Peptides against a protein of PDB entry 6TME. Designs and how they scored, part 162

Target 1, 324 residues: chain A of PDB entry 6TME
Amino acid sequence: NRLKRAYIALQAWKKAFYSDPFNTAANWVGPDVCSYKGVFCAPALDDPSVLVVAGIDLNHADIAGYLPPELGLLTDVALFHVNSNRFCGVIPKSLSKLTLMYEFDVSNNRFVGPFPTVALSWPSLKFLDIRYNDFEGKLPPEIFDKDLDAIFLNNNRFESTIPETIGKSTASVVTFAHNKFSGCIPKTIGQMKNLNEIVFIGNNLSGCLPNEIGSLNNVTVFDASSNGFVGSLPSTLSGLANVEQMDFSYNKFTGFVTDNICKLPKLSNFTFSYNFFNGEAQSCVPGSSQEKQFDDTSNCLQNRPNQKSAKECLPVVSRPVDCS
Target 2, 324 residues: chain A of PDB entry 6TME as posed
Amino acid sequence: NRLKRAYIALQAWKKAFYSDPFNTAANWVGPDVCSYKGVFCAPALDDPSVLVVAGIDLNHADIFGYLPPELGLLTDVALFHVNSNRFCGVIPKSLSKLTLMYEFDVSNNRFVGPFPTVALSWPSLKFLDIRYNDFEGKLPPEIFDKDLDAIFLNNNRFESTIPETIGKSTASVVTFAHNKFSGCIPKTIGQMKNLNEIVFIGNNLSGCLPNEIGSLNNVTVFDASSNGFVGSLPSTLSGLANVEQMDFSYNKFTGFVTDNICKLPKLSNFTFSYNFFNGEAQSCVPGSSQEKQFDDTSNCLQNRPNQKSAKECLPVVSRPVDCS

## One batch from the design tools (peptide; made by RFdiffusion4, then SolubleMPNN)

Design b2_p18_7_s1 (from b2_p18_7, 9 letters changed)
Fold by OpenDDE base, seed 3:
Structure b2_p18_7_s1 (fold): chain B 324 residues (1-324), chain A 18 residues (1-18)
Amino acid sequence: as target 1 above (324 residues)
Amino acid sequence: SREEEMAKRLAEIQKELS
């Protein structure tokens, strides 16, 4: 019965293909769905004597088409990987029936519309990758209430502010890069207890960096480059005991880059170029360390190469933003 | 192979879900 439903779903999906350049679905014929290319069967969790469709892997198939509502019949699917295709339209709400969904990867497709809220209905979801699509609108705050290991949102059309609920996230990796997010980074960010990597690259984020960033003692990658951040770097950044890669380039930061930041024990790369910093500690100077790489290009530093002109610096440096 | 890797990953997921 379950395999019959799977057959209906998979045949409906095959009909929803506009193009299958690699003939991935060529063998999608007949009731033996477990033999279908990219379809993986496993014993059902509730009855090990019953074989069910538990996984889909169509990664890199370059398939053009859409996800039909009949995919909701794949109720035993825990792994759904269809990245690097040309699927379009929206994620069907019928996928709410896939209550075992554990890994959902629809990255690098042509999906449109708002955030796929159906992902919020999956109680066991641990991995969500929707990057490199055309999703738009606000990010639902509830996404961070879920017990996710990774959240990939980069390269979409998301806008508005980052939800304050971010502090509730248990994810080790979160990417916001290359969207249209605006506003400040929430102070609750410091509560992300499992965070290892966070990327804000290429948004419209602004304001001062919250001091609470310094509480992210497990973070190894922190990239806030290509935004509109202002003010000085928080002194609390000295608390980033495990940071290896840090990038604040292409912002509007001012002030002094301190020893406490540049001497972070695990720091390997620190890029703070294309800002308005007016001073740096000797430990921050590129070439000062063999173990650390720094980039101080295009700031307002004295006696350093490739800096901004006095004309560019003066109006900004003379009016520092007070983040206190 | 990719198929073998997927099968292994699926088995791990099934363990976590059980």
Scores: peptide ipSAE 0.618, ipTM 0.961, DockQ to the pose 0.850
Fold by OpenDDE base, seed 2:
Structure b2_p18_7_s1 (fold): chain B 324 residues (1-324), chain A 18 residues (1-18)
Amino acid sequence: as target 1 above (324 residues)
Amino acid sequence: SREEEMAKRLAEIQKELS
């Protein structure tokens, strides 16, 4: 009996709670699991006459505890939302039995360990949110082979390089922000055909930006701020026909910011502050447009306010990085 | 209600999984 298995799983989970400040699981008593707060039943896909636990929603419950292996008995769950809690430990491997998993949100918790590779075992997964945790180590290349609509990885402890398989991703939104990623952005990034938003903020990324970024025709948000990028901005950035928000601030970029970038048709905000740019087109000057906002603060620009000193600029500007 | 919203979402997901 599927509901009996669900009862075993949910009671094991209740026992794994260290704190339930809102008494969310107070009514988790007895065999009628479909009446449990945060538990949602639906007709089974294989037999509509059978009622099964199809969803869990414990968002914002502030529950402290861990995920016990018995959760693997919830084999009919397609939606698992437990964000904004205080769950700790690792994601159980037993969740591989949840073959209908469609949306998995464990964001804003205290999970640790490597990337939860069990997520890769779910054939129908469309939404993955693991942000605001303490996941660490390498990002598995296989994550980008999944047909995901969104991939939220930000605010973790992931390290090493971004996999070259990123170009295979069909996700519209991908966040890498506030991790420990290093190395270059893969050239394969230009192959992301459905990308709307990508965020690299606050990593240890370096090298030159790949020219292939200019192939991201559907991108509306591109943020590469707070990294170690060097060289000039690729001329191919003129191809970003739909970009609205672009941020390259807090890097080590050099060279000239061109009209072709600042005149992008849908550009609303372009921040390139805190770099070593030594020139900008008139169209890039803050206040030059009523429709666009620019920030050129703390560069090596002449006749602009709030720029770096010659002493700070000369050592960098005189040794431009060749990105060819 | 939250229950109604979740039921609706689950129905949508089930449709996609079918």
Scores: peptide ipSAE 0.630, ipTM 0.961, DockQ to the pose 0.870
Fold by OpenDDE base, seed 5:
Structure b2_p18_7_s1 (fold): chain B 324 residues (1-324), chain A 18 residues (1-18)
Amino acid sequence: as target 1 above (324 residues)
Amino acid sequence: SREEEMAKRLAEIQKELS
């Protein structure tokens, strides 16, 4: 019965293909769905004697099409990887029936619509990759209430603020890059206990960086480049004991870049170019260390090459934003 | 093979889900 339902689902999906340039679904014929290319069967969790479709892997198949609602019949699927295709439309709500969903990767497709809230219905979801699509609208706060290991949201059309619930996330990797997020980074960010990598690149984020960033003791990558951040770098950044890659470039930061930041013990790359910093410690100067790479290009630094003109600097530097 | 890797991953996931 389960394989019959899977057959119905997979045949409906095949019919929803507009193009299959590698003929990936060429063998999707007949009731033996476990022989289908990209379809993986395993014993059912509730009955090991029953074989079920447990995984789909169509990565890099360049398939054009959409996800039909009949995919909701694949109730035993725990792994759904269909990245690097040309699937369009929305993620079907019928996927709520896939209660065993553990890894969901629909990255690098042409999906549209709001955040696929169906992902929030999966109690066991650990991996969510929806990057490189055309998802839009608000990020639901509930995404960070889930026990996810990784959250990839980058390269979409998400708007509005980052939810304050971010502090509840247990994810080690979170990407917001290349969206339309606005507002401030929530102060609750410091509560992210397992965070290793967080990327905010290329949004419309603004305001001061919260001091609570310094509480991210396990973060190795922190990239906030290409936003509208203002004010000075928080002194609490000295608490980033494990940061290796840090990028604040292409913002509107002002003030002094301190030794406490540039001497972070594991720091390998620190880019703070294209801001309005008016001073830096000697330890921040590019070439000052063999172990660390710095970029101070296009700031308001005295006696440094490739800086902004006084005309560009004075209006900003003379009006520092108070982040207190 | 990719198929073997997927099978292994599924087994791991199934273990976590059990």
Scores: peptide ipSAE 0.632, ipTM 0.962, DockQ to the pose 0.840
Fold by OpenDDE base, seed 4:
Structure b2_p18_7_s1 (fold): chain B 324 residues (1-324), chain A 18 residues (1-18)
Amino acid sequence: as target 1 above (324 residues)
Amino acid sequence: SREEEMAKRLAEIQKELS
């Protein structure tokens, strides 16, 4: 009996709660699991006459606890939303039995350990949100082989390089922000045909930006701020026909910020402050447009306010990194 | 309500999974 298994799972989970400040699980009593707060039942896909637990929503419950292995008994769950809690530990491997998993949101918790590879076992997964946790280690390349709509990885402890498989991703939104990713952005990034938003903020990424970024025709948000990128901005960025928000601030970029970038047709905000740019087109000057906002602060620009000193600029500007 | 939203979302997901 599926509901019996669900009962076992949910009771095990309740026992795994250290704190339930809103008494969310107060009514988690008895076999009628479909009446449990945050538990949602639906007809089973394989037998519509059978009612199963199909969804969990415990968002914003501030529950402290862990995910017990018995959660693997919730085999019919397609939606698992438990964000903004204080769950700790690791994601149980037993969740591999949840073959219908479609949306998995464990964001804003205290999960630790490596990337939850169990997520890779879910064939129908479309939404993965593990942001604002303490996941660490390498990002498995296989994550981008999955047909995900969104991948939220930001605010974790992920390390190593971004997998080259990123180009295989069909996700519209991918966040890497506030991790410890290092190395270059893979050239394969340009193959992300469905990408709308990508955020690299606050990592240890370095090297030159790949020219292939310019192939991201559908991207509306591109944020690479607070990294260690060097060299000039790729001229191919002129291909970002739909970019609205672009941020390259707090890097080590050099060279000239060109008209073809600043005149991008959908560009609303372009921040390239806190770099070592030694020139900018007139179209890039803050205040040059009413429709666009620019920030050129703390570069090596002549005749602009709030620039770096010659002493700071000369060592870097005189040794431009050749990205060709 | 959140419950109604969830029910709706589940219905959508179920449709996609079918």
Scores: peptide ipSAE 0.624, ipTM 0.962, DockQ to the pose 0.813

Design b2_p18_7_s2 (from b2_p18_7, 10 letters changed)
Fold by OpenDDE base, seed 5:
Structure b2_p18_7_s2 (fold): chain B 324 residues (1-324), chain A 18 residues (1-18)
Amino acid sequence: as target 1 above (324 residues)
Amino acid sequence: SEREKMQEKLAEIQEKLK
């Protein structure tokens, strides 16, 4: 009996709660699991006459606890949303039995350990949100082989380089922000066919920006701020025909910010502050447009306010990194 | 209701899983 298995799983989970401030699981009593708060039943895909637990939504419940292995008994769950809780520990490997998983949101919790590779076992997964946790280690390259619509990895402890497989991703939104990613952005990034938003904020990324970024014709948000990028901005950025928000602030970029970038047709905000740019086109000057907002603060620009001192600029500007 | 919305979403997801 599937509901009996669900009962076992849910009771094990209730037992794994350390704190339930809103008494969310107060009604988690008895065999009628479909009446449980945050538990949603639907007809089974293989037998419409059978009712199964198909969804869990415990968002914003502030529950402290862990995910017990018995959750693997919830084999019919396609939606698992438990964001904004205080769940700790690791994602159980037993969740590999949840072969119908479609949306998995464990964001804003206290999960630890390596990337939850169990997510890679779900053949139908479309939405993965693991942001605002304490996941660590390497990002498995296989994540980008998944047919995901969105990949939220931000605000974790992920390390190592971004996998070259990123170019295989069909995701429209990918966030790497506020991790410990290092190395260069892979050149394969330009192969991301459906990318609308990509965020690299606050990592240890370095090197030159790949020219292939300019191939991201559908990108509306590109944020690479707060990293260690060097060299000039690629001239190919003129190809970002749909970019609205672009941020390169808090890096070590040098060179000239060109008209071709600042005149991008959909550009609304372009922030390139806190770098070592030594020139900008007139179209890049803050206040030059009513439709576009620019920030050139704390660069090496002449005749602009709030720039770095010559003493700070000279050592960097005189030794430009060749990205060729 | 929020419950009804979730049921609709689940129905949509399940349809995609077929």
Scores: peptide ipSAE 0.598, ipTM 0.954, DockQ to the pose 0.800
Fold by OpenDDE base, seed 3:
Structure b2_p18_7_s2 (fold): chain B 324 residues (1-324), chain A 18 residues (1-18)
Amino acid sequence: as target 1 above (324 residues)
Amino acid sequence: SEREKMQEKLAEIQEKLK
């Protein structure tokens, strides 16, 4: 019965293909769905004697089409990987029936519409990759209430603020890059206990960096480049004991870059170029260390190459934003 | 094979789902 349902779903999906350049679905004929290319069967969790469709992997197939509602019949699927295709439309609500969903990767497609809220209905979801699509609107706060290991949202059309619920996330990797997020980074960010990598690149984020960033003791990558952040770097950044890659470039930061930041014990790359910093410690100077790489280009630093003109600096440096 | 790798991954996932 389960394989029959899977057959119905997979045949409906094959019919929803507009183009299959590599003939990936050429062998999608007959009732033996477990022999289908990109379809993987495993023993059912509730009955090991029953074989079920447990995984779909159509990565890099360049398939054009859409996801039909009949995919909701694939109730035993725990792994759904369809990245690097040309699937369009929306993620079907019928996928709510896939209660075993563990890894969901629809990255690098042409999906549109709001955040696929059906992903929130999957109780066991650990991996969510929806990057490189055309998803739009606000990010639902509930995404961070889920016990996800990784959240990839980059290269979409998401807008509005980052939810304050971010502090509840147990994810080790979170990407917001290349969206339209606005507002401040929530102070609750410091509560992300398992965070290793967070990327905010290329949004419309603004305001002061919250002091609570310094509580991210396990973070190895922190990239806030290409935003509208203002004020001084928080002194609490000295608490980032494991940070290796840090990027604050292309913002509107002011003030002094301190020794406490540049002497972070595991710091390998620190980019703070294209800001309005008016001073830096000697430990922050590019070439001062063989173990660390710094970029101080296009700031308001004295006696450094490739800095902004006094005309560009004076209006900003003379009116620093107080983040206190 | 890629198929064998996927089967192994699925087995690991299913163990976590139990």
Scores: peptide ipSAE 0.586, ipTM 0.954, DockQ to the pose 0.804
Fold by OpenDDE base, seed 2:
Structure b2_p18_7_s2 (fold): chain B 324 residues (1-324), chain A 18 residues (1-18)
Amino acid sequence: as target 1 above (324 residues)
Amino acid sequence: SEREKMQEKLAEIQEKLK
């Protein structure tokens, strides 16, 4: 019965293909779905004597098409990897029936519409990759209530603010890059317990950086570049004991880049170029260390090369934003 | 084989789902 349902689903999906350049679905013929290319069977969790479709992997197949609602019949699927295709439309709500979903990767496709809220219905989901699509609208706050190991949201059309629930996330990697997020980074960010990498690149984020960023003791990568952040760098950034890569470039930061930040013990790369910093510690100067790389280009620094003109600096530096 | 690797991964995932 389960394999018959899988057959119906997979044949409906094959029919939903507009183009299959590599003939990936060429062998998708007949009732033996476990032999289908990109289809993987395993013993059912409730009955090990029964084989079920447990995984789909169509990565890099360049398939054009859409996801039909009949995919909801694949109720035993725990792994769904269809990245690097040309699938369009929306993620079907019928996928809510896939209660065993553990890894969901639909990255590098042409999906549109709001955040696929069906992903929130999967109780065991650990990996979510929806990057490089055309998803739009608000990010549901509930995404951070899930026990996800990784959350990839970058290169979409998400708008509005980052939810305050971010502090509840247990994810090691979170990417917001290349969206349309606005507002401030929530102060709750400091409550993220397992965060190793967080990327905010290329959004419309603004305001002051929250002091609570300094509580992210396990973070190795922190990138806030290409936003509208203002004010001074928080002094609490000296608490980032494990940060290796840090980027604040292409913002509107002012003030002094302190020795305590540039001497972070694991810091390998620190980019703070294209801001309005008016001073830096000697430890922040590019070439001051063989082990650390710094970029101070296009700031308001004295006696440094490639800085902004006084005419450009004076209006901003003379009106520092107080973040207190 | 790639298929065998996927089967192993699925087995690991299923064990976590128990």
Scores: peptide ipSAE 0.614, ipTM 0.958, DockQ to the pose 0.800
Fold by OpenDDE base, seed 4:
Structure b2_p18_7_s2 (fold): chain B 324 residues (1-324), chain A 18 residues (1-18)
Amino acid sequence: as target 1 above (324 residues)
Amino acid sequence: SEREKMQEKLAEIQEKLK
């Protein structure tokens, strides 16, 4: 019965293909769905004597099409990987029936519409990759209530603010890059206990960096480049004991880049170019360390090459934003 | 094989789902 449902679902999906350049679904014929390319069966959790479709992997198949609602019949699927295709439309709400969903990767497709809230219905979801799509609107705050290991949201059309619930996230990797997020980074960010990598690149984020960033002791990658951040770098950034890659470039930061930041013990790359910093410690100077790479280009630094003109600097530097 | 790797991964996932 379960495999029959899977057959119905998979045949409906095959019919929803507009293009299958690698003939991935060429063998999707007949009732033996477990032999289908990209379809993986396993014993059912509730009855090990019964085989069920437990995984779909169509990664890199370049398939054009859509996800039909009949995919909701794949109730035993725990792994759904369809990245690097040309699937369009929306994620079907019928996928809410896939209660065993553990890894969901629809990255690098042509999906549109709001955040796929069906992902919030999956109680066991650990991996969510929806990057490189055309998802739009606000990010639901409930996403960070999920016990996810990774959240990939980058390269979409998400708007509005980052939810305050971010602090509840247990994810080690979170990407916001290349969206349209606005507002401040929530102060609750410091509560992200398992965070290793966070990327904010290329949004419309603004305001001061919250001091609570310094509480992210396990962060190895922190990239806030290409935003509208203002003020000085928080002194609490000295708490980033494990940061290796840090990027604050292409913002509106002012003030002094301190030794406490540039001497972070595991720091390998620190880019703070294209801001309005008016001073830096000697430890921050490019070439000052063999172990660390710095970029101070296009700031308001004295006696440094490739800096902004006095005309560009003076209006900003003379009116520093107080983040205190 | 890629299929074997996937089967192993599924087994691991299913174990976590128990």
Scores: peptide ipSAE 0.604, ipTM 0.956, DockQ to the pose 0.855

